# Designs tried in a protein design run: peptides against a protein of PDB entry 4PN1. Part 140

Target 1, 261 residues: chain A of PDB entry 4PN1
Amino acid sequence: KIEMNFLNKPIVPDTTKVISNFLTHYLITEPVEHVEIEAKLGTLIDLETQNRFEFPVMNETILNPEFNLRTRFESDMTASEHKYLNEFLNQAFRDSQKPGRLPFAYKHTKQVDLFYETEDNSRDKIRVSKNQSDNQVLACVKKRRVADLFLYCPNDAFDIRISISDELPVSMPSGNQQPSLTRLKDRVGYVHQEIKIDLTKTTQNDPVYDTTERHELEVEFGNIADLRDRAQKAKDGMEAPLFRRVQLFMDNVRILRREHS

## One batch from the design tools (peptide; made by RFdiffusion4, then SolubleMPNN)

Design b1_p22_1_s1 (from b1_p22_1, 10 letters changed)
Fold by OpenDDE base, seed 2:
Structure b1_p22_1_s1 (fold): chain B 261 residues (1-261), chain A 22 residues (1-22)
Amino acid sequence: as target 1 above (261 residues)
Amino acid sequence: RLKHSFPKSFYEEIDELIKKQL
């Protein structure tokens, strides 16, 4: 007979607990109504050295937000890295179509995001998203980033930012308003077990600055209602469903952040 | 604008819940 430990009971990894607590706070304790929860691959940059942050740890480490580590997060990668990850995900998609697997869903989307200033000059801008092909309005939202949780990943190609955002649906801006910013997004999206993985190429035209291109990989919880339900159950003393969902999310993130060209 | 941080006390609450399940 084998036992899992000296108590013969499951034990939850600390990383899973910390992330679950972070999510539960913004799902249940101080609930964000239209919450988006995503992890972005990128690099923690030391503001003093302008190099990747170095911390005396040997594995995935959640940074304490109470400490100012004088870092910034760059949610970008090279075109080569982005291409590699796209090829990797394409292969994962193909493999998932085989018998006995749960298949990925795939979608390619090209959209334009138009940003408008609010009448009250709030920091939050209204984003109108349109399909590039037919100019159909896909969404009109006021997005606010509520909180971030950073994971330093010394053994992997990327560090991770988990972000809580509020995406409030709002009315279209007045017809006389001009967008302050326009972004083109070319996005390939993969969905597996309601976890969304998006590769996004963003092009921004600035009249003063050269056209900038950014390459992002984001992993998002595709079923917030289910996640909120799990978080509520956790608050009620049943944590296992939440922990399992967070573990799935993080395992997908861990797979992706280890891949590089 | 200061980004919201979750309270440290929240971790203690969850830890207590986990301990009760063990």
Scores: peptide ipSAE 0.007, ipTM 0.285, DockQ to the pose 0.202
Fold by OpenDDE base, seed 5:
Structure b1_p22_1_s1 (fold): chain B 261 residues (1-261), chain A 22 residues (1-22)
Amino acid sequence: as target 1 above (261 residues)
Amino acid sequence: RLKHSFPKSFYEEIDELIKKQL
């Protein structure tokens, strides 16, 4: 007989605990009402060199948010990397349709995001999202970034930013307001076990810098209510359900960040 | 301003697959 360890009990990786605690804070302790929790693939950039930051670590490392590390996070990738990830996810989708597997769901959306300034000139803009085909309003929200947790991944193609945001539903801007910014989004979404994986190509027209294109990959918790329930249970002393869900989320992120063209 | 374009090569594969399965 083989045992897991000398206690013959499951052990939780420290990374899982740290992330779980981070999430619990914004789910339960200081709860964000309309919380969005996503991980983005990207690069931690050294502000001094403008290159990828080099931390003196050899594996996935959560950076302490209390330290100003003189970094920024660029949530972008090359078109080639984005294409590769799309092909990778497409194959994963196909494989998941086989007998004995849990299938991916797939959705392709094309939307336009219109950003409006608020009357109070707050930093947060109102985002109106519309379907490109019929101009149907999909959402009108004020998104506030609440917190970030950064993972430096020296062995992988990408670093990770886990973000907590508040997506507050708001009334449509007045009819006389013009959008300050317009973005076109072409998004393919994959859902597996209520974890959402989105590949998004964003096109933005800028009067000064012409048209810019971004390629983003996002991993999001698709069932916030369940996650909040798990977090509450964790606060009540039952941590295992939360740890399992966070581990699933992070394993999906880890798979993706290792893939590149 | 430049015309917006989204290359078919990026996102059409699964769409085509799904359409073929219908």
Scores: peptide ipSAE 0.028, ipTM 0.507, DockQ to the pose 0.013
Fold by OpenDDE base, seed 4:
Structure b1_p22_1_s1 (fold): chain B 261 residues (1-261), chain A 22 residues (1-22)
Amino acid sequence: as target 1 above (261 residues)
Amino acid sequence: RLKHSFPKSFYEEIDELIKKQL
C-alpha cells in the first residue's frame, strides 16, 4: 500500500492558497460587484533595463504587490506565438470532441471597442463594444482595474498577470461624444469546464501607440457566481472546492504559458 | 464549398470545423 505523504492526506500548494486568498478578498471580504477575474500571458519588463525582469528565483513565483519592483507588464506576444497557441488550442478542441472527454465550446467574435471619456473626468473610460458585422451594441461598461497579482515564470515563455476588474454597466455616451480611442478585436474563445480561454488580435489605429497590432491570450473564470460560492465556503472553513477550482484555472494557465513556437 | 474570399486568418480552422458540424 502506498500513501501520498506521512499524513496520507492531500496537501495544497502554497501558490493555490495565495491565489485563493487573493480571490476571496475581492469576492467576499471587499466584494467587487461586477467582478471579472482573468489571467493574461505576457512579460514582466524591468523599467530600468527594458528587458524581461530578472528575479533570483528558479520557478513560478507570485510577486508581493507591496513591493514596487519597477516593472511593467506587457500583455502581448508575437504573431508567431499567437498562431502557435491558436493551433495548439485548435488541436485541444478537436481532441476534446472525442468520446469520453468533456468538449470545448468555441466562439469567434469580431468586435469594435469605442472608448469615451467620462463626464466626471474620471481616469476610467467608458467602453462601448459593438459587433463589427452588424454594429449591434454588445456591451457598454466602465472597467476599473481593482488589483493585480503577478507571477514571474522563469522557466516558461510567459509571465502571468492575474487581474481583478470591476466591469460596471453604464449608459451609452451621448450621441455628440466622439470616441477617444477605437480598437478592432478579432477574438477566438475556447471554453472548457467554465474556464474561458481567449486569443485576441487587437488592431488600434492610434498613431500615439507604438504597436498598431497586439496579440493577447487571456484565461478567465467563466462562472463568477460559482467561484463566489466556493470562496464563501472557503471563508466558512471548507476550502477544498475553492482550491480545486483555482488549481484547475492555474493548471490551464500553466499549460498555455509553457507552449511556444 | 464557399471559397472564403478573405485571406485565411489564424482563426479559420475551427470556424470551418464548426460550420461542418452544424
Scores: peptide ipSAE 0.050, ipTM 0.573, DockQ to the pose 0.011
Fold by OpenDDE base, seed 1:
Structure b1_p22_1_s1 (fold): chain B 261 residues (1-261), chain A 22 residues (1-22)
Amino acid sequence: as target 1 above (261 residues)
Amino acid sequence: RLKHSFPKSFYEEIDELIKKQL
């Protein structure tokens, strides 16, 4: 008989604990009411060199937010990388439809995001999201970035930013107000075990520069209520359900960041 | 002027698959 270790019990990786604690803080300790929790694939850029950040580690490493590393995160990839990931996810979708598997759900959406200034001149703009085809309002929110956790991934094509955001529903801006910014989004979404994986092509018009296109991949917790329940149980001394859910999330992220064209 | 449409891209593969299954 083979045992897992000398205790014959599961052990939780330190990465899982750190991320779980980070999430628990903003789910339970200082709860964000309309919380969005997502991981984006991208690149940590050294502000001094404008190249990918170099850190003296050999594997996935959570960066300590207390240290200013003089970095920025670029949540973008090439069209080729985006295409590769789309093809990869399409294959994963097809394979999941086979008997004995849990199937992916799939959705393709095209929307326009209109950004409006607030009366208080807050940095947080009002975002009105509309269906691109019929102009139906999908959402009107004020999004606030609450916290970020960065993972440096030296062995993979991408680094990771895990973000906590508050998406506060707000009233529509006045009809006479003009948007300060407009973005078109073409998004394909894959959902597996309530984890959302979105590939998004974003087009933005700049009055000074030509239209810019961005390619993003994000992984999101699709069931916040369940996650909050798990986090509460963790605070009450039962950590296993939270750790399992965070492990699932991170394993999906790890699969995606290893893929490259 | 804002382009209101994206060119046809690799996104359409599963769209077509789902349409055939429905």
Scores: peptide ipSAE 0.086, ipTM 0.597, DockQ to the pose 0.013

Design b1_p22_1_s2 (from b1_p22_1, 10 letters changed)
Fold by OpenDDE base, seed 4:
Structure b1_p22_1_s2 (fold): chain B 261 residues (1-261), chain A 22 residues (1-22)
Amino acid sequence: as target 1 above (261 residues)
Amino acid sequence: SLKLSLPKSFYDEIDEIIKKLL
């Protein structure tokens, strides 16, 4: 008979614990009411060199937020990388439809995001999302980024930013208010076991500057209520359900960040 | 309100194929 270790009990990787604790803080300890929790694929850039930052580590490493590392995170990739990931996810979708698998759900969305300044001059803008084809309002929110956790991934194509955001539903801006920014979003979403994976091509038209295009990949917890329940159980001494959910999330992230064209 | 058109992307190409699998 084989045992998994000398205690014959599951052990949780430290990465999972750190992330779980991070999430628990903003789910339970200082709860964010309308919380969004997502990981973005991108690149940690050294502000001095403008190149990808290099840390003296050899694997996935959570960076300590208490230290100013003189970095920025660019949540972007090349069109080629984005296309490759789309093809990869399409294949994963197809494979998941086979007997004995849990199927992906798929949705393609084209929307326009209009950003408005707040009357109180808050740093956070109001985002009105509309369907691109019929201009139907899909959402009106004020998004506040509460916290970030950065993972440096030297062996992978991408680094990771895990973000806690508060997406507060708000009233529509006044009819006389003009948007300060308009973004076109072409998004394909894949959902598997309530983990949402979004590929988004964002086009920003500036009347003064050239059109800019970004290609983003996001992984999001699709069931916050369940996650909050798991986090509460963790606070109560039952950590396993939370660890399992975080592990699932991170495994999906790890799969994606390893893929490259 | 703004009427904007998104450019055609490679996402559109596979939509019909994926829909058939649902």
Scores: peptide ipSAE 0.222, ipTM 0.710, DockQ to the pose 0.014
Fold by OpenDDE base, seed 1:
Structure b1_p22_1_s2 (fold): chain B 261 residues (1-261), chain A 22 residues (1-22)
Amino acid sequence: as target 1 above (261 residues)
Amino acid sequence: SLKLSLPKSFYDEIDEIIKKLL
């Protein structure tokens, strides 16, 4: 007979604890009302070299936000990497439809995001999202980035940014107001156990820099209410339900960041 | 006015296959 350890009970990884505490802060301690919690795959870039950041660690490492490491995060990948991840997720989707598995849900969406300046000259723009096919308004929000947590992943193809955002619903801009920026988004979404995985191709026209394309992969908590409840329980001394949900989220992220073409 | 166009994505080819599985 084999036991897990000398206590014969599960151990919570330190990474899971740190992330759980980070999330709990913005769910419970200083709660963000319209919170979005997502992880993006990308690359930590060293501002001095303009190459991928190199740090003297051997595995996944949460960077301390108290230190200025002179980095930026590029939430982008090549078209080939993006295609590979799409094929990988398609296979995962197919396999999940088999008996005895929990199935993925799938959705393909094409939308237009229009960004408007605010009357108060706020840093945060108003984003109006419309369906490309019928121009139906899907959302009108003011999205603010509240906090970031960066994971340096030296053994994987991608680094990770976990972001806390506030998506405040706002009124539509006046009819005479013109958008300062327009983005076309082609998105495929995969949902498994209320964890949402989105592959997004974004096209943006810039009058100065011509048309640019970005390829992004994001992993999002699909049930914020449940996550908030778990975080509250953790504050009350019942940590296990939160840790399990964070572990699930991070394992999905870890699977994805290891995949490469 | 700039004409915005999304080129055909590899997503579109997959949709037909996925729809058959749903």
Scores: peptide ipSAE 0.182, ipTM 0.720, DockQ to the pose 0.013
Fold by OpenDDE base, seed 2:
Structure b1_p22_1_s2 (fold): chain B 261 residues (1-261), chain A 22 residues (1-22)
Amino acid sequence: as target 1 above (261 residues)
Amino acid sequence: SLKLSLPKSFYDEIDEIIKKLL
């Protein structure tokens, strides 16, 4: 008989614990009401060198937010990388439709995001999202970035930013208000076990500058209510459900950040 | 207001592939 370890119990990686605690804080301790929790693939850039940040670690490392590392996170990738990830996810989708697998769901959305300034000139803009085809309002929200957790991944193609955001539903801006910014979003979403993986192409037309395009990949917790329940249970001393969910999330992220052509 | 349209992207091709698989 083989046992897992000398306790014969599953052990939770420290990364899972740290992330779980981070999430629990904004789910339970200081709860964000309309919380969005996502991981974006990107690159930690050293502000001094403008190159990818270098830290003397050999594996995935959660950066301590208490330290100013003089970095920025670029949540972008090349069109080639984006295409590769799309092809990879398409294959994963196909494979998941086979007998014995849990299938992916797929959704393609094209929307226009209109950004409006708030009356109080707050930093948080109102975003009105409309369906590109019929101009139907999909959402009107004020999104606030609450917290970020950065993972430096020296062995992978991408670093990771896990973000906590508050997407507060708000009333539509007045008809007299003009948008300060308009963005076109072309998004394909893959959902597996309530984890949402989105590939997003964002196009922004600037009257002065040429059209800019951004390619993003994000992984999101698709069932916040369940996650909040798990976090509450963790606070009550039963951590396993939360750890399992976080590990699933992170394993998906780890798969994706390792993929490159 | 200027109505902006998204150009056809490679995602549209994915849609066609997916439709054939389902």
Scores: peptide ipSAE 0.244, ipTM 0.710, DockQ to the pose 0.013
Fold by OpenDDE base, seed 5:
Structure b1_p22_1_s2 (fold): chain B 261 residues (1-261), chain A 22 residues (1-22)
Amino acid sequence: as target 1 above (261 residues)
Amino acid sequence: SLKLSLPKSFYDEIDEIIKKLL
């Protein structure tokens, strides 16, 4: 008989624990009501060099948010990288349709986002999202970035930003208001075991980033209620369900960040 | 506000592939 270790018990990677604790904080301790939790692939840029950040580590590591590392995160990739990931996910989709597998779901969405200034001149804009085909309103929200957790991944093509956001539903702007920004999104989404993987091509005139087109890949927890339940159980001393869910999420992220052309 | 039109996306070709697989 072979045992896993000298305790013959599974162990949890430290990364899983750290992320789980991070999530538990914003799910349970200081709960965000309309929470969105996503990981984006991108690059940590050193503000001094304008190159990819270099840290004296040899593998995936969570950066301590208490330190000002003088970095920015660029949640973008080349069209070639984006295409490669799309092809990769298409193959994964095909393979998952085989007997004995859990299938992916697939959705293609073309969306327009209209951003409006708030009456209180808050930094947060109201986003009205519409389906491009029929102009149906999909959402009207005020999105607030609550927290970020950055993973530096020196061995992979991409670094990771895990973000906690609050998407507060709000009333539609008055009919007399003009949008300050219009963004077009062409998105293909893959869902597997309630983990959402989205490839998004965004077209906008962004005065801040001077970027007219972006290619993003995001991984999102598709079942927040379940995640919150798991986080509550973890706080109550039963950590395994949360750890398993976070591990699943991170494994998907790890697969994707390793794939590149 | 910006009036933008989406160009034909490579996603459209993928949609056709996916439709054939389903």
Scores: peptide ipSAE 0.110, ipTM 0.673, DockQ to the pose 0.014

Design b1_p22_1_s3 (from b1_p22_1, 10 letters changed)
Fold by OpenDDE base, seed 5:
Structure b1_p22_1_s3 (fold): chain B 261 residues (1-261), chain A 22 residues (1-22)
Amino acid sequence: as target 1 above (261 residues)
Amino acid sequence: SLKLSLPQSFYDEIDKLIEKLL
């Protein structure tokens, strides 16, 4: 017989604890009502050098939000990287359909997002999302970024931003309002064990700037109610369910950020 | 109003795969 350690008990990685606490805060302590929790792959850019941020660490680390590191996060990748990840996820999808595995679900969506200024001139815009095929309204929300947690990943192709957002359902803008911004999204979504992985090609036509194309990969908690329940249990002293769910989420993120062409 | 130019499908491979599996 072999034991896991000298206590013969499982231990939780510090990263898992930190993220779990971060999530618990916005799920339970100061609860965001319509919370979206996602991780995006991208690059931490040093504002001084305009290169990838360099920090004296050798592995995945959560950056302390209390420090102004003078960085920005670019949630973008090259078309080739995006294609590679798509192929990788396609293979993962295929493999998951085999007997004895939990299968991926797949969805391909083409969406148009229309952004409108709010009447109160708030920084937050109203986003109306429509299906490109039939112009059906999918959502009308005011999205507010609540908090970010950045992971610097020096050994991987991408850094990670975990974001907490509040997606408040709001009424449709008045018929006389023109969108300030229009964004086309071509999204392929993969769902495994209620973790959503989305590859999105975004095309934005800016009247001032040339058409910009962005390639994003995001990982999202697909069952917020369950996550909130787990967070509540954690606050009540039973942390294991939350830790397990966060570990699953982070493992998926880690797999993806390591895959690079 | 901004004119929309619809891009061609960027992700066609998996759609074809799904069609084969259905």
Scores: peptide ipSAE 0.029, ipTM 0.521, DockQ to the pose 0.013; fails the geometry check
Fold by OpenDDE base, seed 3:
Structure b1_p22_1_s3 (fold): chain B 261 residues (1-261), chain A 22 residues (1-22)
Amino acid sequence: as target 1 above (261 residues)
Amino acid sequence: SLKLSLPQSFYDEIDKLIEKLL
């Protein structure tokens, strides 16, 4: 008989603990009401070199937000990388339909995002999302970025940004107000065990930005109520359920960031 | 740098798969 270790008990990775604590803060301690929690694949760029950031570590590392490392995060990838990930996820979807597996769900959406300035001239814009096919309103929200946690991943194709956002439902802009920005969004979404994986192609006609097209991959917690419940239990001394959910989330992220064409 | 875009056809594969499963 083989045991896990000399205590024969599971050990929680330090990364899982750090991320769990980060999430618990914004779920329970200073709760965000309409919270969105997502991880985006991208690249940490060194502002001095304009190249990928080089940190003296050899594996996945959560960067301490208290230190200004003079970096920016670019949430984008090449079209070829995006295509490869789409093919990879399609295969994963197919494999999950086999007997004995938990199946993926899938949804393809095409939407138009219209951004409006707020009456109070706040930095946050109102986003109206409409379905491209029938022009039906899908959502009207004001999104506020609350916090970010960055993971430097020197052995993988991508670095990771975990973001906490507040998506506040708001009233529709007045009929006379013109959008300041229009964005076309083509999204393919995969859901497995309530973890959402979205591949998004964004097209934007903005003369200010050199990029007319963006390719993004995001991983999101699909059941916030369950996650909040787990976080509360963690605060009450039962951490295992939260750790398991965070571990699942991070394992999915780790799979995706390792894939390359 | 050349901006690369994906044709819509690259996103349609899974839609076809779903159709076959229905």
Scores: peptide ipSAE 0.024, ipTM 0.478, DockQ to the pose 0.014; fails the geometry check
Fold by OpenDDE base, seed 2:
Structure b1_p22_1_s3 (fold): chain B 261 residues (1-261), chain A 22 residues (1-22)
Amino acid sequence: as target 1 above (261 residues)
Amino acid sequence: SLKLSLPQSFYDEIDKLIEKLL
């Protein structure tokens, strides 16, 4: 008989604990009502060098948000990288349809996002999302970035930003108000075990500048209610369900951030 | 208002696959 360790109990990695605590704070302690929790693949850029941030660590490391590391996070990748990840996820989708596997769900969406200034000129803009094909309103929200947690991943193609956002549903802007910004989004979404993986191509047309494109990959908790329940249980002393869910989430993120051509 | 041209679908491989499976 083989045991896991001298206690014969699963050990939770520190990364899982830290992230779980981070999430618990914004799910339970200071709850965000319309919370969105996502991890984006990208690059931590050193503001001084404009190169990828370098820190004297050899593996995945959660950066302490209390330290000003003079970095920015670029949630963008090349078209080639994005294409590779799309192909990778397509293959994963196909493989998941095989007997004995849990299948991916898939959704392709094309939407236009219209951004409106708020009456109070707040930093948070109102985003109206419409379907590109029929111009039907999909959502009208005011998104507020609440918190970020950065993972420096020196051994992987990408660093990670885990973001807590509040997506507050709001009323449509007045008909006389013009959008300050318009973006096209072509999004392919993969869902596996209620973890949502989105590949998004964002196109912005500028009358002065050429069309700009951004390529993003994000991993999102698809069942916030369940996650909140797990977080509450964790606060009540039963941490295992939350840890398991966070572990699943992070494993998916880890798979993706390691993939490159 | 900014006039936008709608791009062709960039990610259609799975769409095609799904169509075959339906």
Scores: peptide ipSAE 0.039, ipTM 0.577, DockQ to the pose 0.013; fails the geometry check
Fold by OpenDDE base, seed 1:
Structure b1_p22_1_s3 (fold): chain B 261 residues (1-261), chain A 22 residues (1-22)
Amino acid sequence: as target 1 above (261 residues)
Amino acid sequence: SLKLSLPQSFYDEIDKLIEKLL
């Protein structure tokens, strides 16, 4: 007979606790009404060297937001890395359709995002999203970045940014306004156990720099209501449901950031 | 007005797979 430890009880990784507390703050303590919670794969760049940031740690580490490390986060990856991740997720999708597994759902979406300046000259722009095929309006929102949590991952291909955003529904801009920025998005989305995984190719036209492309992978909590309920229970002293959901989310992120061509 | 260039569809192998499953 073997036991897990000398208490014979599961323990919660410190990373899970820290992230859970971070999420609980913006779900319950200072609640964001229209909250989006996502993790993006990318690279922490040292502003001094313009190379990947180097920190004296040997594994996945949550960076303390109280310290300015003079870094920026680049959520872009190469086309080859993006292709590899797509092939990997395609295989995972196929395997999940087998008997005895929980299946992935899949969706391919093409949309255009139009960004408009606000009348109050706020830093936050209004985003109008439309289907590329028929120009039907899908959403009109003002997105505000509320908080970020960065994970430095020295052993993996990518670092991680977990972001809390507020997507406030707003009225359409006036018909006489022109967009300040237009982005085309080609997205393949995978959903497993209400965790969304999106591979997105973004094309942006610039009058000066011509057309630029970005390749992004994001992991998002697909059921915010459930997550909020779990966070509330955690505040009330029952932490296990929240820890389990955060652990699931982070394990999916960890799988993805380890994959490379 | 900004000239739009539609991107080439990328890495959507599963579209064909789903059609076979439906």
Scores: peptide ipSAE 0.028, ipTM 0.474, DockQ to the pose 0.014

